Peptides against a protein of PDB entry 1MQS. Designs and how they scored, part 103

Target 1, 223 residues: chain A of PDB entry 1MQS
Amino acid sequence: ILKMLFLNKDLNNNDNITTITDDIFNQQEIIWKVLILDIKSTATISSVLRVNDLLKAGITVHSLIKQDRSPLPDVPAIYFVSPTKENIDIIVNDLKSDKYSEFYINFTSSLPRNLLEDLAQQVSITGKSDKIKQVYDQYLDFIVTEPELFSLEISNAYLTLNDPKTTEEEITGLCANIADGLFNTVLTINSIPIIRAAKGGPAEIIAEKLGTKLRDFVINTNS

## One batch from the design tools (peptide; made by RFdiffusion4, then SolubleMPNN)

Design b2_p20_1_s1 (from b2_p20_1, 10 letters changed)
Fold by OpenDDE base, seed 1:
Structure b2_p20_1_s1 (fold): chain B 223 residues (1-223), chain A 20 residues (1-20)
Amino acid sequence: as target 1 above (223 residues)
Amino acid sequence: SLVDKYILEKSKEALEIIKK
């Protein structure tokens, strides 16, 4: 959650919420943001964060997505809402009206392919796709602005992993292939990485497979 | 990590799909 509030930047997870917010407040310039929630996400946020935590994270105002919200065209917005057609339509309407300067969209659960396609279609029509800076769900960290990216050049991997018609076997197979690719890359670099992945999705599966491969390799090389 | 970089790349791809 804190990661989301800081626009999905990497945070040191070894500290408690208060320590993290204090450290960030002292070390970094606070970017003031609007937080847009729904009923479900409001409950989630309120269970984990205090009002002071939100303030320290740069949340200047928070509102429900269905509420009548005043435009803040110079302020970036973080959406943390359920992946529903209704919420997508509202976000697109907010985009059309230039309600905020930037849009960081975080869904509380996985975004189905059909809804992703719907979002894409609607956004494309607006001509304002550049204002959407991030789209995140529980399985993937969607950061576009990272200058250092590594690609395995596996076509349609994301689509395959998120297609509801894809079988578990197909997902497992693809994850294995990805892990193999990563493994080969690690061997090429000749450095064992710290593996981090989002929990509860394909990324975790890949990380586990990669970890196993690396461990096996180390054991076999030292034997 | 390389896993993180891969995830980031896939995130970028997802956004590209959205922006089409």
Scores: peptide ipSAE 0.016, ipTM 0.388, DockQ to the pose 0.253; fails the geometry check
Fold by OpenDDE base, seed 2:
Structure b2_p20_1_s1 (fold): chain B 223 residues (1-223), chain A 20 residues (1-20)
Amino acid sequence: as target 1 above (223 residues)
Amino acid sequence: SLVDKYILEKSKEALEIIKK
């Protein structure tokens, strides 16, 4: 998250948040930015950072993407939002309106190819692609409650998976979402876990999906 | 790291697609 707030520059992760922010603040000229969030990413940010941390990272204003935001044409913007069509459309609208000087787009999880192409097409129409400086998949679609404990915070996941009225399609979709979240967590931690799951249920489905994602990742990165 | 490389490559690709 801090890396994102500093425009995805390499940071020394060996220090605590305070040390990192202080060092960067003292050693480099702070670039003041606006931070645009959605509800989900707000929870993620809040689980890891304090308001003072945002300030030290040069965040002068933070707002929800769906809120009416005043134009700040001389200020760069960091978007940290879910990879949805709705958010893409809003970002493009902000671009069209010259709401900010530069656009650093960060998605909480991987942006699907179809949405990326949609974004590209819309941006092309605006003629303002030069203002888009970054597009990152951050893989931060989880909430950190403790250093060794996290939650995906998927609403009523347990209830949904255990409700006999839940359709197979709903289960499949939810399992996919959970697997995506876990995959994001693995990438964030930068370690391959040993997967343990109860057999004969949704947990096994999730484990299999996660395993596949990890294998694909390893293959793609080593090829 | 492999993760960093992966993220960076994806970001570069995305940016290239957007800027075409």
Scores: peptide ipSAE 0.300, ipTM 0.866, DockQ to the pose 0.623
Fold by OpenDDE base, seed 4:
Structure b2_p20_1_s1 (fold): chain B 223 residues (1-223), chain A 20 residues (1-20)
Amino acid sequence: as target 1 above (223 residues)
Amino acid sequence: SLVDKYILEKSKEALEIIKK
């Protein structure tokens, strides 16, 4: 299966929360969602959003990640939680149990590489990676919109890679970040891809980096 | 706070995707 990667441009929708919530509320089909928080994120959300705002956003229920939650297999879930091993394990368990229909995961801060790899590995084992629609942290934006299409949502990636003023170091750094994102995607889908990239540009650099990561991973897993 | 802004932005993005 050829998966297509799109690098999205910054959708600077400067719309205020009220406008967004109103637009969603006025839409004919409100998709109801569950919001899952931890103690830290609860404080954050409570400071910014009102209960009415959550309702307008289609959030029917909000709960703590550590709380016993009833299965809602037909309802999508949004996670806003700290990047901890404990939270990752809970999310994966929720995934295994088909607790929700879809999973939109947002970490409140940077997810360490080891935890990201752990998440990807555990998800791959479940065989339910298709239920994870989004994974975000401070530095990682991973979106699976369709089975054959996903985006890393890296802002201005195209501009950075094609700007003559961009240094080779900056390009290399960005390519490494992209390769990391792709690597995690591959782990999540639990399938080794055939990598195709245009020659002579950033795509080739990314492909090489990704290939190396995959080879290293396979060697380490088989040893 | 930066954290609040981040969460809000991500929330918006999540909501937009669910609408499509």
Scores: peptide ipSAE 0.006, ipTM 0.356, DockQ to the pose 0.031; fails the geometry check
Fold by OpenDDE base, seed 3:
Formats: sequence, structure tokens, C-alpha cells
Structure b2_p20_1_s1 (fold): chain B 223 residues (1-223), chain A 20 residues (1-20)
Amino acid sequence: as target 1 above (223 residues)
Amino acid sequence: SLVDKYILEKSKEALEIIKK
């Protein structure tokens, strides 16, 4: 379980990619972006996309994450890298140095909870969480903004949820407590979030419980 | 912003292609 959680307010999934692209192309100039890769993701991208495809997507520069990269403070960056402590530290350093205007982070595989917590903690310390627009992997998709980043301050939540000796009842109980904390947070900010969670684990349980609480609250308030 | 939405959707699309 993540001690630091994110609430998504503005993700509208109802628009087709084609409609979005047409609207952007008709209304705005192409915004150039930087693509940051590692060795593994470079091989992956090269197998799926051609250089011309990257150019059409507005990628002006692509570089390896471990290479020295020139600052482009007015250009947004897309990271597509392995979920490692090393890569997280580099991303945070890039954030600290204001290397790019915005950060869209995509991990090539599942980001472990401990690494997500580490990323969130480091970003929180920098005070520049507003520059991180997205963190995405195979199972997680959320927007990181300072007002929507918080901790429930639950001790040993990660250990409890990941210990093989923890019973299903204990996990369910902890998930319920987390959902209650999140619900109280939602009430405090007076905004209903879009909930995103990893599938097949405690995060999904929490999401379901929170969703139920929110639905019940809305129904009761409108009656 | 519309720009943020575009970048978000494109990144998702790219990842979906890779998963396939």
C-alpha cells in the first residue's frame, strides 16, 4: 500500500485519440518534445516505431537517460525507461535542475510500490511536483500535482500488504482503513476524483471500497 | 490543457502498442 497517494481530477477518457489530435492540430502549433530512453526501451521503440513516426509525434530529440543531456527548460519531456532506483534518481535530479518544462514518466514495466513511494517522496521534497504531469506503467496511470499528492501517514502499510504472512482479513481491514482516509480527504477538498489503481492487488480493493463510499455519499446527498 | 491531454493520450497509445 502506498503511503503517498494521488487523486486525479481531470482525466477525461471519453475522447478518441483521433478527435484529440485533430483538435490540437487545428488549434495549436505542434509542440516539440524530448524523448528519454534507456537501453531496453530503445530496443523496444526501435522495433515498433520508425524515426519518421517519432518526428510526426513531435519528438525533436531522443536521448539515453544516462547520457549528458542539454537543458531544454521550455520543452516537455517524455521518459520511457525501466522502473529502477537509478532511473528514478536521475529523473528527480532532472526535475531539481529544471532540465525540462514538464515531465511525463512512463515505465516499461510495473513500478514496484517501494519505488513509487520513493519517487513520490523525493518529488515532494523538491517542491516541484507540479512539473510532473504523469506517471504511468502497465498497471498504474495517474497525474501528479502538488495539491493532489498526500500521505495518510499509516505506519508499515507497505510491509503489511507485501508480507506473505499477512492474512486476507488483515489486508482487507487495512484496505478499508485506507479507503476511509481517502474518503475523508475527498470530502475535505470537495472534489470527486477519478480513481486509478493497479489491478489484482490491494490497490484495486482500496479503489473499489472508495468508489462505493463515494457513490453512496453522492446518492445520499442528492436524496 | 489540450496539449497535456494530447501528450497523455499519445503516451498511452505508445505503451499499448508495446504491450501488444
Scores: peptide ipSAE 0.006, ipTM 0.353, DockQ to the pose 0.034

Design b2_p20_1_s2 (from b2_p20_1, 11 letters changed)
Fold by OpenDDE base, seed 1:
Structure b2_p20_1_s2 (fold): chain B 223 residues (1-223), chain A 20 residues (1-20)
Amino acid sequence: as target 1 above (223 residues)
Amino acid sequence: SLVDKYQLERSKYALELIRK
């Protein structure tokens, strides 16, 4: 998150957020930015950072993407939002209206290819592609509840997985979503976990899917 | 890190696509 707030630049290796922000504040010129969030990413940010941390990172104001926002044409904007068609359309509209000087787009999870193509097409039509400075997948699709505990905040996951009326397709789909969330979490903590799952149920399916994703990631990154 | 490299590559690809 902090890296994103500093436009995905390299930060000093320190695990203490306060120390990092203080060091950056003292050692580097602060670039003032607007932070654009959605409901989900707001929860993520709030679980990890304090208001003072945002300020120290140069965030002058933060707003919801669906809210009416005043134009700040001389201020760069950081978007940290879910990878949805709706959010893409709003970003493009903001681009068309010259709402900000620069656009640093960060998605909470991986942007699907079809949506990326849509974004590219729409931006191309505007003729303002030069204002798009970054497009990042941040893989922060989780909520920190405790220092060593996190949640994917998937509604009724347990109930759905244990309901005998739930179809196999629905179970498979949900397991895939859970695995994606876990994968994003693993990438965020930058550590490959030992996967432990109960056998004979959805947990095993999720573990297998997660394992596959991790293996594919390692293979693709090392190729 | 491995993660950083992956993110960077994806970001480069995305940006290239957008700027074409």
Scores: peptide ipSAE 0.387, ipTM 0.895, DockQ to the pose 0.672
Fold by OpenDDE base, seed 4:
Structure b2_p20_1_s2 (fold): chain B 223 residues (1-223), chain A 20 residues (1-20)
Amino acid sequence: as target 1 above (223 residues)
Amino acid sequence: SLVDKYQLERSKYALELIRK
């Protein structure tokens, strides 16, 4: 998260948040930025950072993406939002209206190719692609509730997975979503876990999907 | 880190596509 707030520059994250922010504050000129969030990412940020941390990171103001926001054409903006069509459309609209000077787009999870293509197409029409400085998948679509406990905040996941009326397709889809969330968590902690799951249920499906994702990731990063 | 490398490559790809 801090890396994102500092425009994805390399940071030594071995220290606590306070130390990192203080060090950066003291060593580098602060670039004041606007932080654009959605409801989900707001929860994520709030679970990890304090308001003072945002300030130390150069966030002058933060707002919800769906809210009416005043133009700040001389201020760069960091978007940290869910990878949805709706958010893409809003970002593009903000781009069209010259809402900010620069756009640093960070998605809470991986942006699907179809949405990336849509974003690219819409941006191309605006002629303002130069204002988009970054597009990152941050893999921060989880909520930290406790130091070693997190939630994916998937509504009624347990009920859906255990409802006999739920179709196999629905289960598979939900399991995929859960696996994606877990994958993002693994990437965030930068440690490959040993996956353990109960056999014969959704947990096994999730574990298999997660395992595949992790294996693919390792292969792709080592190539 | 592996994660950083992965993110960077994806970001580069995304920007290339957007700027075409």
Scores: peptide ipSAE 0.389, ipTM 0.898, DockQ to the pose 0.656
Fold by OpenDDE base, seed 2:
Structure b2_p20_1_s2 (fold): chain B 223 residues (1-223), chain A 20 residues (1-20)
Amino acid sequence: as target 1 above (223 residues)
Amino acid sequence: SLVDKYQLERSKYALELIRK
């Protein structure tokens, strides 16, 4: 998260957020910027950072992507939002309206190819592609509740998975989402876990999907 | 790190696509 707030520059690894922010603050010029969030990413940020941390990272103001925001054409913006069509459309609209000077787009999870193509197409039409400085998949689609505990905060996941009225498609979709979230968590903590799941249920499906994602990642990254 | 490399590659790809 801090890396994102500093425009995805390499940061010195330190366990103390305050130390990181202080070090960066002292070592380089602070660029003031706006942080654009959605409801989900707000929860993520809030679970990890304090308001003072945002300030130290050069965040002047933060706003929700869906709320009315005043134009700040001379201020760069960091978007940290879910990879959805809706958010893409809003970002493009903000681009069209010259809402900000520069656009640093960060998605909470991987942006699907179809959405990336859509984004590219829409941006191309605007003729303002030069204002988009970054597009990153941050893989931060989880909530840090405790130092060693993470939650995906998927609404009613347990209920949905245990409801006999839930369709197979819904279960499959939910399992995929859960696996994606877990994958994001693994990447964030930079540790490959031993996956353990109960057999014969959704947990096994999730475990399999997660395992596949991890294997694919390792293969693709090592090539 | 592997994660950083992966993110960087994807980001580059995304930007290339956007700027075509």
Scores: peptide ipSAE 0.390, ipTM 0.896, DockQ to the pose 0.621
Fold by OpenDDE base, seed 3:
Structure b2_p20_1_s2 (fold): chain B 223 residues (1-223), chain A 20 residues (1-20)
Amino acid sequence: as target 1 above (223 residues)
Amino acid sequence: SLVDKYQLERSKYALELIRK
């Protein structure tokens, strides 16, 4: 969350929130920003940060995305909101109206492909894509520690899965390949994992395929 | 961290898509 407030710059992880904010405050020029939240993200921020922390991060004003907000055309805005069609439409409307100078968009969870495409399409129509400076998924459904992280070394997997030009068949094929790789990994570890995947995307497809493979394997091994 | 790298790559891709 702090990283987001500092426009997703690399922060030294070894320091307390106060130390980080103080160091940045002392070493770098504070960029004053507006923070735009929804109900869900407000709860998240409130659980971690205090008002003073926001101020030290350069947040001048924070508001709800659905509230009427005054135009601040010379002030950059940080959006931290749920990945919904409604929020996308509001962001685009804010962009169209030149409500802020720059748009740093952060979603509370992964933005689905269809919504990303919608966002891109709407932004393209406005002709103001240059004002969109960042689009981040702040929370990943997969919390993997570094020691447990591995790569299947599939080239451009993310690009393929998220590119609007990619066909459903190509996505399905890639998901199958990923599932195969994961299956091989599971067999190597000799342990059946609990599979967690975000719903409504490629991760779910992969999870389903992997689950099927594992079930089939267990059935065949016990026979 | 690997997570940070992944997040950054996703962000870059999203931004590229929006700016096309």
Scores: peptide ipSAE 0.381, ipTM 0.887, DockQ to the pose 0.414

Design b2_p20_1_s3 (from b2_p20_1, 8 letters changed)
Fold by OpenDDE base, seed 1:
Structure b2_p20_1_s3 (fold): chain B 223 residues (1-223), chain A 20 residues (1-20)
Amino acid sequence: as target 1 above (223 residues)
Amino acid sequence: SLVDKYILKQSEEAMKLIRS
């Protein structure tokens, strides 16, 4: 998250959030920027950062993507939003209207190819592609509730997995979604986990899926 | 980190598509 707030620059500090923000605040010229969020990303950021942290990171204003926002044509904007068609359309509209000077787009999870193509097409039509400086998938589709606890915020997951009326397809789909969320969490933490799951249930299925994803990721990155 | 490299690669690919 901090990396995103600093326009995805490399942060070499293994220090806590406060130390990192203090060091950057003291050592570098702060680039003031606008942070555009959606409901999901707001929850994510709020679970990890304090308002003061945002300020120290150079966030002068933060707003929801669906809110009416005043143009700040001389200020760069960081978008941290869900990869949806709606959000893409809003970003493109903001681009068309020259709402900000630069656009740093960060999606909370993986952007599907079709949406990426849509974004590319729309941006191309505007003729303002040069204003888009970054497009990242941040993989922050989880909420940190406690230092040692996090949630994927999947509604009724337990009920769905334990309801005998739930179809195999639904279970498989949900397990895949959970595994994706966990995978993204692992990527965010940047540490390979020891996976422990109860045997004989959905947890085992999820663990296997997650393991596969991690293995595939490692293989693909080492090639 | 490996994660950073992956993210960077994805971003670069995305940007190439946008500029294309």
Scores: peptide ipSAE 0.000, ipTM 0.299, DockQ to the pose 0.673
Fold by OpenDDE base, seed 3:
Structure b2_p20_1_s3 (fold): chain B 223 residues (1-223), chain A 20 residues (1-20)
Amino acid sequence: as target 1 above (223 residues)
Amino acid sequence: SLVDKYILKQSEEAMKLIRS
């Protein structure tokens, strides 16, 4: 629990809680954080830590996940909550609303695979995966740093592109759609990218199509 | 990362479907 409050950094377990918090407080600049709990985790935290311990760990505010919470967009948040669909949806909503600067998620027990996939899918769609710094449970240890990752939200794209039963026409059509989506993204960002793609497959086809679109656009804009 | 693992899993599942 104490490790969680210090963003899962390695701590010396040979010292008591007071000594650890005092040493960190005296040696390093304190990072102020928000702690988000549920009913179960509140009981857990209260059994191990005192309010003064939380303050020394840099917890400026602690709240229940289901409570209305004020936005603190410049403050990192630590979630310590049960692995439920409801809590995941709330975390994703907090992410979408930019409620905090960074998200450190710690589940109180094992996160089921279906919920992990749901969390990953929702986060990938938001385009804000860079704000999710950590996801932990008893068995999982994730660090997410993908500030330039986005999704075109095309269903079954991987299956379609890799299934030997897929026709050339279907592949070409899908590649064209992907290239169009990427082109629109480039226009939105207002920067010409360097394209990286694997050779000998659909990625190369998409890269060529996108390159052609970009060249045509540049020529037309400069003429 | 979380997203990388998700993408990898989706790819593996897709490949299983193709081989079935």
Scores: peptide ipSAE 0.013, ipTM 0.344, DockQ to the pose 0.021; fails the geometry check
Fold by OpenDDE base, seed 2:
Structure b2_p20_1_s3 (fold): chain B 223 residues (1-223), chain A 20 residues (1-20)
Amino acid sequence: as target 1 above (223 residues)
Amino acid sequence: SLVDKYILKQSEEAMKLIRS
């Protein structure tokens, strides 16, 4: 629990709670956070930690996940909640609304694969996956920091590009659409990329198309 | 990452559909 409150950093386990909190409080700049709980996790936290311990861990406010919570867009949030569809939906809604600056998600028990996939799908749609810093449960221990990853949200692109039944015309059309999307992205970012793609497949085709579009654009702009 | 896992899963599902 303490590890969670300190964003799952490695803590020296040999010290009592007071020593750990005091040492961290004194040695590191305190990152103030919001702690979001449910009924079950509230009982768990209350059994182990006192209010003063939460404060020393940098918890300024703790609230129930189902409670109406005010936006704190500049404050990171720690979720410690049950792995349910309802809680996932609430977290995603909080993400969509930019309720907090960063999201550290800790499930009280194992997150089923179907719910993990649901979470991933919903997060991907929001385009705000970079705000989810961590997802933890009994079996999940990974960081979701993807600031340089984006999606064009083209349905079944992988299937279409890899299905042997797909026609050349369909592949060409899809590759063109992808290249257009990437081109628009590049223009939005206002930076000319170095393009890297796997050889011998659709990625190479897309890269070539994108390269051509960029070259043409540069020529036309300088003319 | 969460996104990577999702992408991987989608790819696996797609491959299953192709084989079917």
Scores: peptide ipSAE 0.008, ipTM 0.333, DockQ to the pose 0.022
Fold by OpenDDE base, seed 4:
Structure b2_p20_1_s3 (fold): chain B 223 residues (1-223), chain A 20 residues (1-20)
Amino acid sequence: as target 1 above (223 residues)
Amino acid sequence: SLVDKYILKQSEEAMKLIRS
């Protein structure tokens, strides 16, 4: 949660909330942000953070997503809301209206594929995708630096996996290929990864396949 | 993040191709 409030900057996990906020407050210029919540996430935030913690994290104001909110076009916004069609529509509307300068979207749980597609489609239509700086769910809510990014160079992978005309066999085949690529990458890095994948989609299939390959490899190597 | 932007971009491109 704190990481989210600091726009997913690296935080020392060994420090308590107060220490983290104090250190950041003292070392870095505070970026003032708006925090947008729903009922569920409000309960979550309230259980973990105090008002003072929010202020130290640079949250100048927080509000419910369904509430009428004044535009702050020069202020970045952090959304921490449930992955629902309703919330996505509201976010997109806020984007269309230039309600905030930047959008950091964090979903409280896994974003279903269909909703991700819907979000992407709507954002594409607005022509304002550049204002969306982050989209996280429980699986993407971690810091990834450019040096840590790699590609398997599989052409049209996303299209194939998301096209409703794609057969199950084609999806399974592609997922297997991706898993193989990832497996090879893991072997090259020589480190066993923690696998995080969204549930209910191709990512889960890939994760399962990769996990199986890794387990089999470990068993065979120890053996 | 860069990853998020990348994912979003891919999604947008994919959706364009599907509609096309």
Scores: peptide ipSAE 0.006, ipTM 0.316, DockQ to the pose 0.074

